# Peptides against a protein of PDB entry 7UQJ, part 28

Target 1, 160 residues: chain A of PDB entry 7UQJ
Amino acid sequence: PELYQNFNITPPRGVLFHGPPGTGKTLMARALAASCSSDERKITFFMRKGADILSKWVGEAERQLRLLFEEAKKHQPSIIFFDEIDGLAPVRSSKQEQIHASIVSTLLALMDGMDNRGQVIVIGATNRPDAVDPALRRPGRFDREFYFPLPDVKARFKIL

## One batch from the design tools (peptide; aimed at target 1 W57, target 1 (a further copy) W57 G59)

Design b2_p13_1_s3 (made by RFdiffusion4, then SolubleMPNN; from b2_p13_1, 6 letters changed)
Fold by OpenDDE base, seed 2:
Structure b2_p13_1_s3 (fold): chain B 160 residues (1-160), chain C 160 residues (1-160), chain D 160 residues (1-160), chain A 13 residues (1-13)
Amino acid sequence: as target 1 above (160 residues)
Amino acid sequence: as target 1 above (160 residues)
Amino acid sequence: as target 1 above (160 residues)
Amino acid sequence: SMQLHPPLEAVLP
C-alpha cells in the first residue's frame, strides 16, 4: 500500500512477477512485504504455491482460496503471494483441465471481488508468464507485470 | 556461444552443474545466458525441471523433450537448462525405471543428434552428480562438469 | 561439530531454520556443512525435502528415514538437512494425517535415539515454524531455532 | 502489448 500511496497510484489488485527461476521473485515479493512493513504498519504476508493448490487441496482448493482471501482481508494490509502461479495451469489431462478451470475461475472471482480500497495486494510469481491464463492478466487482476532479469555474471560473482 | 567462441573452444554439447543445492547453479546457468546475450545476439533460455519431466509429462515426456530441442534449435543461440536433472533418475519402482530409461534414452539421442555447429548448449544442474546416469556424462553429452562449492559463511554474510 | 566444539557447546541434536522462503536457509545449512568441513574432516551432507518424504516414499517413508539416519551415522560427522520440514505436516485429509503422524513419530524416535556423542546434526528448514509439530521443537530434537529474516530492499539491490 | 512497466528499481524507493 504505502509504496503505491506515496505515488498516488491505485494499488494494482495483482502483480505478476515473471522471469527465469532463481531471479529472486520470491525474494522480491518478500522484500516488498518487509519494506512496506513498519513498526506501525505490519504487512501480513500470505504465501501459497500454485502446485500445492492443485495437488494438496484437491476438492478443497476453491474453499482454501476463499479462506485465504478472507484471512488476507482480515489482516490488512496484506500481500498474497502465489509462488509458481503457472502451477495453476492445466496439465494437459481433461480431468485436470476441469479442476484447473474451476480453481482459476475461483481466483478470478476473488480478485474481481476485491474492493479497490482494500489493502490486499496479490503477487503471482511465474517462470512462464505465457502459461498463465490470459484472463488472470487482465486489468483489475494481474494487470502489472514485472520482469526479473537475470543478474549478470559479475553480479553473481559478487555473491560467490 | 560467445564465451566459447572467444576462446576458440568447441562449445560443449552439455555442461553439468553440480554442487549442493542453493549454490546458485540455476542462477549461473542464467547469468551465462544473460552474459552471452547482447542487444545484437539474444540467447533464448529454455528451462525444464527433471522432476516435472517425469511427473507432468507422463506418456508425453519423450515428445516434449523432442519439441524442446526443436524449439531450442529454432531459437539459436539457445541454452536448454535442466534443473534437477537427477530428477530424471528412477524412483526405485520398476515401472518408473522403465519410464526413466526411456526418457534418458531420448535425452541421449537428442544430445547425440545435435550438430556440433549448433548454438544450443545444454546445462544440467544436479545436487547429486552420482545419481545422473553415467551415459549422460560421456563425451559429446554432459562432458564438462562444474562444481558449485558452497559460499563460505563470510560470503553469505555479505549477501545478508 | 567444530563450530560447536570450539565454543564448548554440546551440539544440538536438531536445529530449526525458519523464516520466509528465499532467505537462504538451505544456503546456510550448506554453508555450515562447508565451514565445518576441512581437508582433514569432511562433513557428509544429507538432504531430503519434507514433501518428497510424503509423496515419493508413500509406504516406505519410515524405512527411508531410518536408512537415512543409519547412513548419516556411518558417515559421521554428518548433517541431515530436511528442507521444507513443514511438508511433513498433514494435509487436512484424515488418511494423510495418519501417514503424517506415523512419519513424525518415526522422526521423533530417530532423533531421540541419537547418542549425544554422535556427530550427526539435524537441520530442519521451514517457512512455517508453527506448522511444525511442537513435539519436534522440544529439547533433544529441534531445540535450537534460527530465524532467517528477509534481507532488506537495500541488501537485495546489492545482490541484483 | 505487454506494457513493460518500469523496472522495479523505478518503483522501489
Scores: peptide ipSAE 0.000, ipTM 0.178, DockQ to the pose 0.032
OpenDDE base, seeds 1, 3, 4, 5: peptide ipSAE 0.000, 0.000, 0.000, 0.000; ipTM 0.303, 0.328, 0.302, 0.331; seeds 1, 3, 4, 5 fail the geometry check

Design b2_p13_1_s4 (made by RFdiffusion4, then SolubleMPNN; from b2_p13_1, 4 letters changed)
Fold by OpenDDE base, seed 3:
Structure b2_p13_1_s4 (fold): chain B 160 residues (1-160), chain C 160 residues (1-160), chain D 160 residues (1-160), chain A 13 residues (1-13)
Amino acid sequence: as target 1 above (160 residues)
Amino acid sequence: as target 1 above (160 residues)
Amino acid sequence: as target 1 above (160 residues)
Amino acid sequence: APELAPPLEAVLP
């Protein structure tokens, strides 16, 4: 919060971490939560995996998303980290349209319903940013994107 | 392989990375592959997710595992990284017994069939080491285990 | 060392991990130590924070560095990990010139004094590679650099 | 004595 206040930046409601598998997206999200946590201000970190929400909560995914956002709001300042968010919110044109469309619609509504004064940040991680529904990548949602490159071939050359 | 050869160590056929989600297990496996790869000696890095092998290759998981190990042997020195290996090789007592038992049996046979002179390392990553079939944790398989702690609060203070 | 010997690479005396806070530099160093450790050959991992060496050992930092390198040599194969090395070895033009210059000079001498056959690797981690004294980044010292990319600088500015 | 950071207990078999 103070970091956003210091930059006079409207806190991004959502941030998309994208890059190849194992580039440290999840580790970064945890480290950010850790760095933004002080003794006076602990950040509550919620982690969910997109595929787990779909598979464990078949028919309840929307309800579980609502509960997650309510809990995050209750425990603000908080970070909601969706690992493999492309598994939760695939592009609407994918053949699994109806179930995914409802989940995406719910996630859109939850992100849009976040108060600008709310201290809840949503981080989505994906290996396939183009597989994430474009509606989630619009302003007020995952409006900021961060590429996690593979440790550059040059970095490989330099560690060896 | 040569890391272990130079230490006169029987190359562990498998290494289990375990620890909470987002502790950098996958990043570590990639960085190890990178740090062991020189211009003269490139390590081929194969990455598979346990759940993806089950879901994408329904009825072909055993064949895909065989092909993966054959390809890894063909491209040695190589690392096979199984992310979420507990999704591929759950404890046999779980209700999905028959399909999982065949996959586990195949993976056991493939790990047991690795030449001690073979330059193939298998890394399994899990958040739940106790959910991995104990047969995979025996000598000659995933016989080495590395715990990835949550960045301790002290490590949090030091990583930031 | 033997990692590098196996690849016919002159063991780098030092590797610089650079990138923003929380990009997993410390985690990487620990897991490299763990992965290079076997039952027959345990790597001794020494971790020091640059600022801690300066703050805890005011007037004794040079002696503590010597003792650290002596202990690392005694317990070889070993890794010395300096977290926040820019806190220990700032650019000489920074106003804390005299104390830092002596510490940098000592660290240079210790790295230069490492035998090419010695099994001691030094890893420095920093968020500010340009704040590290250029003399430490020369061949035979931290001659290899690994970038832990930010999620884009715009990211950090915006997440923070 | 410089507290050796507790070795990452590599539970090597």
Scores: peptide ipSAE 0.000, ipTM 0.338, DockQ to the pose 0.042
OpenDDE base, seeds 1, 2, 4, 5: peptide ipSAE 0.000, 0.000, 0.000, 0.000; ipTM 0.362, 0.178, 0.289, 0.331; seeds 1, 2, 5 fail the geometry check

Design b2_p13_2 (made by RFdiffusion4)
Pose (drawn by RFdiffusion4):
Structure b2_p13_2 (pose): chain A 160 residues (1-160), chain B 160 residues (1-160), chain C 160 residues (1-160), chain P 13 residues (1-13)
Amino acid sequence: as target 1 above (160 residues)
Amino acid sequence: as target 1 above (160 residues)
Amino acid sequence: as target 1 above (160 residues)
Amino acid sequence: SSVSRERLHHPSP
């Protein structure tokens, strides 16, 4: 941590996995979760699938998001993987419902808001990156974007 | 206050930060929240978002807004910051649930009934200005609209 | 009434001020209420809003609306003004609450219960006219309309 | 995905 405090830099804590289906996005997330449970320093893995937080009560989805990010603050070495994040956080439109834009606005305020979120890495895997809200694709929340392509010749050889 | 009585004008008590993502809106609100807590006279910063207002009970979201504005009037030199305010206050629509139009109506009434002395300042950052209700964007509610643009060369040089 | 009842032209049961925001609709009702700064028993003015009638309970909103109308009949020549009548009477649908729908179901029955010798006029204001419920715009209700547009050049010169 | 959210009513005294 002194190497990052040597400068006045904060580490990148957000990655957006994107690419065609079957290219290794969830596999890489699975390998990262298996590696986080065997290095004997507790990196807590939080798995979230799509719109797991959707509820029929008003304000319960934003409450579940706030609780997920808070429980991430309770154990500092924690990771949040959002599988199929384009179903949880679509581009905010006036035509669609307010539960969606309200979830996106809560995710924006919880990733880079007024309060610091802690040592929480946030990973989102998507097949449709341009269905993710563009305010979620900037540094401070999903700094990096890993494009997982269809494998080339050498990569297919290695996979096989 | 005599300058604002000599000319028959009321000081603006509302600001709407708007601009592209990552341009300085939450940063300015964070710098103003740190400047509220340093000097000989204290300004109270009230931070809010859509999650700690929206409730599942009838008449509880507007009661939380009223408690916020009453508590800010109690601590009279005050700032209220609503981040991602288009999620809290969308454009009123009959094709939406009534809770969002009821929040916008309660907010319009509470802003039209403030101290009328420049004591409670209300600051909101929407990232998208069109999504916010036009009744909130008229002078009397959110008087000033600060456009935080993408920086030009001298501004990029200063930021770097 | 000695003059206007000679010709049998009935006064309106419901007059609707509608227009863009900031066009002076609340000023007209405030100026008509300052024309109620006159002696008693003539042009009693009631200033209500799309809020501060609707409550947590199930009967106080309709009971209070029936009582407001009864106090309006008690002082015979009287005016009831509903500022932000889309807050009190939104569009009834299947995303609508039950308390607002019953407020509309009682306001309609109270406007059809108002007699033909027109001594209670109900003026209502809105910035979004096709967001008030369609039933109050039917004949025998809010049927005469006043459009308040943005000012032209001479009007802006007088305002300045 | 569409969601139809609901609100609760307080008990009457």

Design b2_p13_2_s1 (made by RFdiffusion4, then SolubleMPNN; from b2_p13_2, 9 letters changed)
Fold by OpenDDE base, seed 3:
Structure b2_p13_2_s1 (fold): chain B 160 residues (1-160), chain C 160 residues (1-160), chain D 160 residues (1-160), chain A 13 residues (1-13)
Amino acid sequence: as target 1 above (160 residues)
Amino acid sequence: as target 1 above (160 residues)
Amino acid sequence: as target 1 above (160 residues)
Amino acid sequence: MEVDVELEYPPLP
């Protein structure tokens, strides 16, 4: 309840944070995890990078995704944050189709298999929402999208 | 014009941001993109990580680089930001020479093929400028270098 | 001396920074490098990501680790920062055991081979200390652990 | 340019 109330969204299975890189997507996901954590209710925050799941877990990516979702379910309420999710589930390209299709299919199945009563939120961050497989952006998956705009001129001067 | 005027440099084909990690190289590249974007002239910002191009695009890295430069040219004015460029174009080592040499050669050819009239800036970020292939640091490529110092003691105390 | 005094620790071979992602582990490692650097004594800061060592250096990861430690020793005083070290040395899983076991074994040997008189500090950052091979957390390796808590509400509002 | 990253990180424990 509270976890989803803090999102001001009817319990989404997934939220896509998209926008230019270093607009604070990862930072916001953490701030959300931190703000949703009370002394009474700690949220467990899991982070994976899309590229890391593919590169660190060659041939085991599917199993590692399953384990991640199982662990998130055990530690409810929890957030699974996929940074650079376009690296995990790129739009299907002809030569990468077989390895990526399996991992994408596993992620789809895991998101589809999440009971709406579970207190697990999946956040995907990308700089390129159009580089994310459209199947992940369907209802019951990453069906809420938040755009992270470039910092305004004032924020730019705090960075410069 | 304005994009290059904001760099205070005669249109460089490439700029190397180097310095210790998290000295704001990526943030500066974004701040530059944001500051150079007016309401009248939005700059398209492309980001790739060197490691991702090698790991995500095994056997397709050359094609993906070509596509990136073509897309940047279509969306002019644009910035191509290579984060961790030493991961894309490491100094040639004997066993990695064949795969990396091809990708480096492709990147060199793409940077050499950039017409000086194009409004595409390439920014490479590295924590190790000496780990970047010297061929990339030659005139007409990453021929401008900006050192990102560690934050001063005052900035350190804002972080500590 | 000063480098280790700034850690308030008897010269550790390794320090594990753990905590939620973007709690500033990487930033703290840099701030430490910066604070320990005087005008008279510059600290050389090396950074590697665990995933990058595995993915960029397929079949050469062991050699690259050796070179990194040799270079850090040449540039003493130095800090070797492994970001996402759980990506380099995950807890042994049955199918990944062979490739990872070799890299972990090499890292263990390198940390064990560090003369306590060397002014090289190894910092590992992870979001999951339990995902780091326990062999790395033993005395003489990553034997000091620092938890990076989530930023307080005030810090969250500066980020939000 | 000194990017004053006002990230108040909690002090090292």
Scores: peptide ipSAE 0.006, ipTM 0.272, DockQ to the pose 0.029
OpenDDE base, seeds 1, 2, 4, 5: peptide ipSAE 0.000, 0.005, 0.000, 0.013; ipTM 0.235, 0.179, 0.242, 0.361; seeds 1, 2, 4, 5 fail the geometry check

Design b2_p13_2_s2 (made by RFdiffusion4, then SolubleMPNN; from b2_p13_2, 9 letters changed)
Fold by OpenDDE base, seed 1:
Structure b2_p13_2_s2 (fold): chain B 160 residues (1-160), chain C 160 residues (1-160), chain D 160 residues (1-160), chain A 13 residues (1-13)
Amino acid sequence: as target 1 above (160 residues)
Amino acid sequence: as target 1 above (160 residues)
Amino acid sequence: as target 1 above (160 residues)
Amino acid sequence: VKVDTELEYPPPP
């Protein structure tokens, strides 16, 4: 949160956390949610896994996404965290699933439909940023990307 | 690894990291691997997802598990990290999948077959410890369990 | 970064990550640095250990701190991460070390001398927040604190 | 933070 204020950066609607597995993407999103609440100001944190939305909500996934965004808006300030977002929003060129294309289109529309004045931030996390539909990585969507590198061995040994 | 050496503690064969999604289980496992390495002593870190072993290695999953354990033994000191281990080792009472029962049985045998003198530690991570086969949670397997609580909201919000 | 702007939160100059060893403090700091960089906007991440500044720079530690802050200011947007900051900033009431008192005084002055408009964030990490000089924990310095709890003792002791 | 990890609105069965 703070870095964008100090840097006079327009906060993006969407933030993509990417990097190798177990680099702390999900933990960071939770930490950010926890770090932006105070005793006076609580943030509501919504968390979904990309694959869970597809597998648990076959044929209802678009509706569930819409409900999620409406609920996040109702409970603003809020964070929507999509873990493994590549499982929700695969590259459109994957010939096989019309269902994925519809879900991606719904997510695109929901990201585009967020009022810039709304206190809803969307965080996507992936181990495969190249597997995320490039349309989601455009300005006004996940227009900010954060690489979570493997912690350099040298750097972690300095923690222990 | 180092913690056990320094404390003269017999290293457990298996460690179960459990807790809500995004509590840093995978991150902690990587941190432990990094922390137990030094410039003089590197630890080899093997990471697999439970569901990936099932989906990518249908009919070969048992063989892939055996190969993983042999490779870990060959590259000791090593850590085998199973992320989402509930996807690999579901509760046996789930009637549907004989395949899962065979994989679980193979994993049980591999855990039991680890020499306590070997420098191979197995870490399982799950969001659903109750969905992990209780046979894996017995002494000599994942006989050690860490709950990763949700980071207390109060504490994290003081930074943001 | 973004959350503070959207939430109209005044960004702190300093952030104290505290909690037991291996709770991911340093990893979180790195992830935050990575998570504030984009292809269009890179953040410079400076990392120092508290004890290293004392041990490696005896008699020059104050100068090294000044140089670090000047370099961070020169390379803004930047993060200065002090790992094990209790080794750098011990409680003043600890009678023994005039050297520590001088270093603490220098760090206090550097934290106070940061322009609130500057794009430099200081993150301190410690396992012993009570060992950190209370003067550093005042408004305009490390006025934000994150507790990285031990994953519940009951859970960790099942691994131990 | 209220953490919602479950879909609060399962579709009616």
Scores: peptide ipSAE 0.008, ipTM 0.357, DockQ to the pose 0.079
OpenDDE base, seeds 2, 3, 4, 5: peptide ipSAE 0.000, 0.000, 0.000, 0.000; ipTM 0.198, 0.287, 0.310, 0.223; seeds 2, 3, 4 fail the geometry check

Design b2_p13_2_s3 (made by RFdiffusion4, then SolubleMPNN; from b2_p13_2, 9 letters changed)
Fold by OpenDDE base, seed 2:
Structure b2_p13_2_s3 (fold): chain B 160 residues (1-160), chain C 160 residues (1-160), chain D 160 residues (1-160), chain A 13 residues (1-13)
Amino acid sequence: as target 1 above (160 residues)
Amino acid sequence: as target 1 above (160 residues)
Amino acid sequence: as target 1 above (160 residues)
Amino acid sequence: IEVDVEVEYPPEP
């Protein structure tokens, strides 16, 4: 609510942070989670990595995604942050493509299944927005995109 | 020694860094490792993730923890940093609970087995201190806790 | 080009960032990728972790390294950043040593096979330069080394 | 590279 009020924006179900690696996407997602958490209104922040969804949850990735969304709904207001969400994109091997397609399909279904009244925000971060399945970038999913430009050389020297 | 002298604190065996994700817990642990390392007195810094202890060390997690503590003792003064230590907390599946319980039990035994004279500091970082086994938070283990509050909105914009 | 012009340095094939954990090696690599990317000249940034090369790519690590270098060459100018490259160092178990030796050998061959005219920079980051295979530190590979000193206590509080 | 990240942490709850 407050995040979207402050931006005068209709709350998207999903926000895509895209830009070069190290541009602060993960840090911004964390800072947003933090900013939206007042003393009166604690936001629960869930973080997952796209590559971890594939590699750590072999055969249970879909179930773990469902559990994550259920837990986020239980602890609303909440943020689900998917770091490296392009890591859910199909790697061009046929067997891996099927597993990826199933996981992406599950994520689509979970995002579509979110009640508009739920205080669950999904943030995806990627270095490669074009490697994110276009179906995830449709309205009602990751339909807001924030470009993280590279900080200028001066700002990079300040961040470093 | 110097770290604890500077804080006028009896050196704990373990320090728990807790707070929201992205509050700099991992960065602080690294900075502490760095601060305690003078040119004359190099500190060896070991970093592990709770989720990696479970997923990467399937069937050998206990052995790898023992080896880690042995190596830290061999290279003292040293710091062992467990990032995402709540990742060692039982996930509510019965078989995973037994594996988690065994790993946590091993970590407890290793922390209890540290000689008070050893220059080995253990730092745990978590976003969910309540998801850390209360047995780890007892005296002689992670008995010092540092809250990492969310940086203010101004500081978040500076970090970004 | 511009990076190396600004430093008055013959472009290495590889740069080793070494120093204590949390000294900004990963952040610097990202900032360099960022700095070298102008609006006119987008640099593609690839990031991999040494531990992920071993654990996520079981049996395909060599193939994934080849694909990574091919993709980097296709998207030149590009940067390949290996975080925790010492994670490719042999862990002292005989079976793991063979797998590590093969992966390191593949990385050596890929770095040697880069045309000097390719706009592909390889950056390796490690906390333990002595744990990096000396063969990787030879001319035409990671032949430039940047030490990341620990920020002073004041700078650490500023990074934190 | 001077990281001027002034992180002011709020006091412990």
Scores: peptide ipSAE 0.007, ipTM 0.177, DockQ to the pose 0.028
OpenDDE base, seeds 1, 3, 4, 5: peptide ipSAE 0.000, 0.025, 0.014, 0.007; ipTM 0.332, 0.232, 0.294, 0.321; seeds 1, 3, 4, 5 fail the geometry check

Design b2_p13_2_s4 (made by RFdiffusion4, then SolubleMPNN; from b2_p13_2, 9 letters changed)
Fold by OpenDDE base, seed 1:
Structure b2_p13_2_s4 (fold): chain B 160 residues (1-160), chain C 160 residues (1-160), chain D 160 residues (1-160), chain A 13 residues (1-13)
Amino acid sequence: as target 1 above (160 residues)
Amino acid sequence: as target 1 above (160 residues)
Amino acid sequence: as target 1 above (160 residues)
Amino acid sequence: MKVDVEVEYPPPP
């Protein structure tokens, strides 16, 4: 929220940090949280890994997401950072994962249900933006996208 | 090592990260080290600043470099990251600094003396690749170069 | 500026990014500048290296700082990023460097002279926060500090 | 993968 009000920009509900691994997406989210935190005003930073939600919370992932958003709402101002969000929110067209579709639907509902006046920002980070469900990338959700470029993609292929 | 073994690429002895300041060269080196480290396999990351070696180790810089490479060899797999390597290895044609020439010669010998089978990667980072001694940029030394472009202004626009 | 208004936080005149080298401080500053820049509103990003100001602008460093702040004020909204600010603003108690004391005094005056309504944010980055003159770390200057931890797995839990 | 990058800072000389 802070980032957008000073510029009279409607704060997005969600910001998608995308780009190759090690481009500093997670670091950026932390430093944004830090930069918004003062001695007078601390921002609560919640971090979850997309795959961890699926692997650790099988059958409870939806509830854990709800609890996370409730906790973030309780501890406003807050940032929810989903690292590797493509692990949480895979493209629906990928046939096999009914479980993911339900979790995505819950995340969509939670992002849609965030009051625009709420001081909760959601940051998703991914190395595979095209693997993130397009429904999450719509206005009022992750409607801002941040490309963390590699140092030129061509250079990374030459380190390979 | 893991990064290169998976691609059956002969791991370069040295990689030069170059580009404008704040393009994430140091972060990339750390993230590469990180991405190659697993729960099963940790990579030891050694970091030195080129100018610090000259300023802090006056008269012992060569010995400190030798010790660094020995330590890196002992803690394989490892990465030696030289930030601002142009500060350590200035162009030999710059008349004034006999001290730098000796340190460069030591670094050359250390890079040449690295067994190709060693799991030690040297990463040099610089904002001024042309200020790095060309002898370091030869095959078997920093024979791979990676340009870290400024995040293009066009990528900034998709970030908001 | 944007970052602080949304949370009704008085935007600090200065933000100190500190932490070990290669923790992405510079990348963070760039990405903050990027994240604040929209199609509708671009942020001008000024970057200087602390040691470069001293080494390149001997005898003109104070004037160059004044010009930098004037230019940043002219190109509002803007970010002035000082990388390695400890190189520009060493602790005054270090006996030897009268030149640094003058530059520090100029920087203090420039930060104090920034209108609180100005859309100029100063970001200082350092690997050695204790080497930064405490006068710069007072309210109305670098009154916000952000620790960039090493991506230590253990530190991931303490930022939570 | 939790990547523990242990950055060993050399002890001060």
Scores: peptide ipSAE 0.005, ipTM 0.313, DockQ to the pose 0.046
OpenDDE base, seeds 2, 3, 4, 5: peptide ipSAE 0.000, 0.000, 0.006, 0.015; ipTM 0.176, 0.294, 0.283, 0.220; seeds 2, 4, 5 fail the geometry check

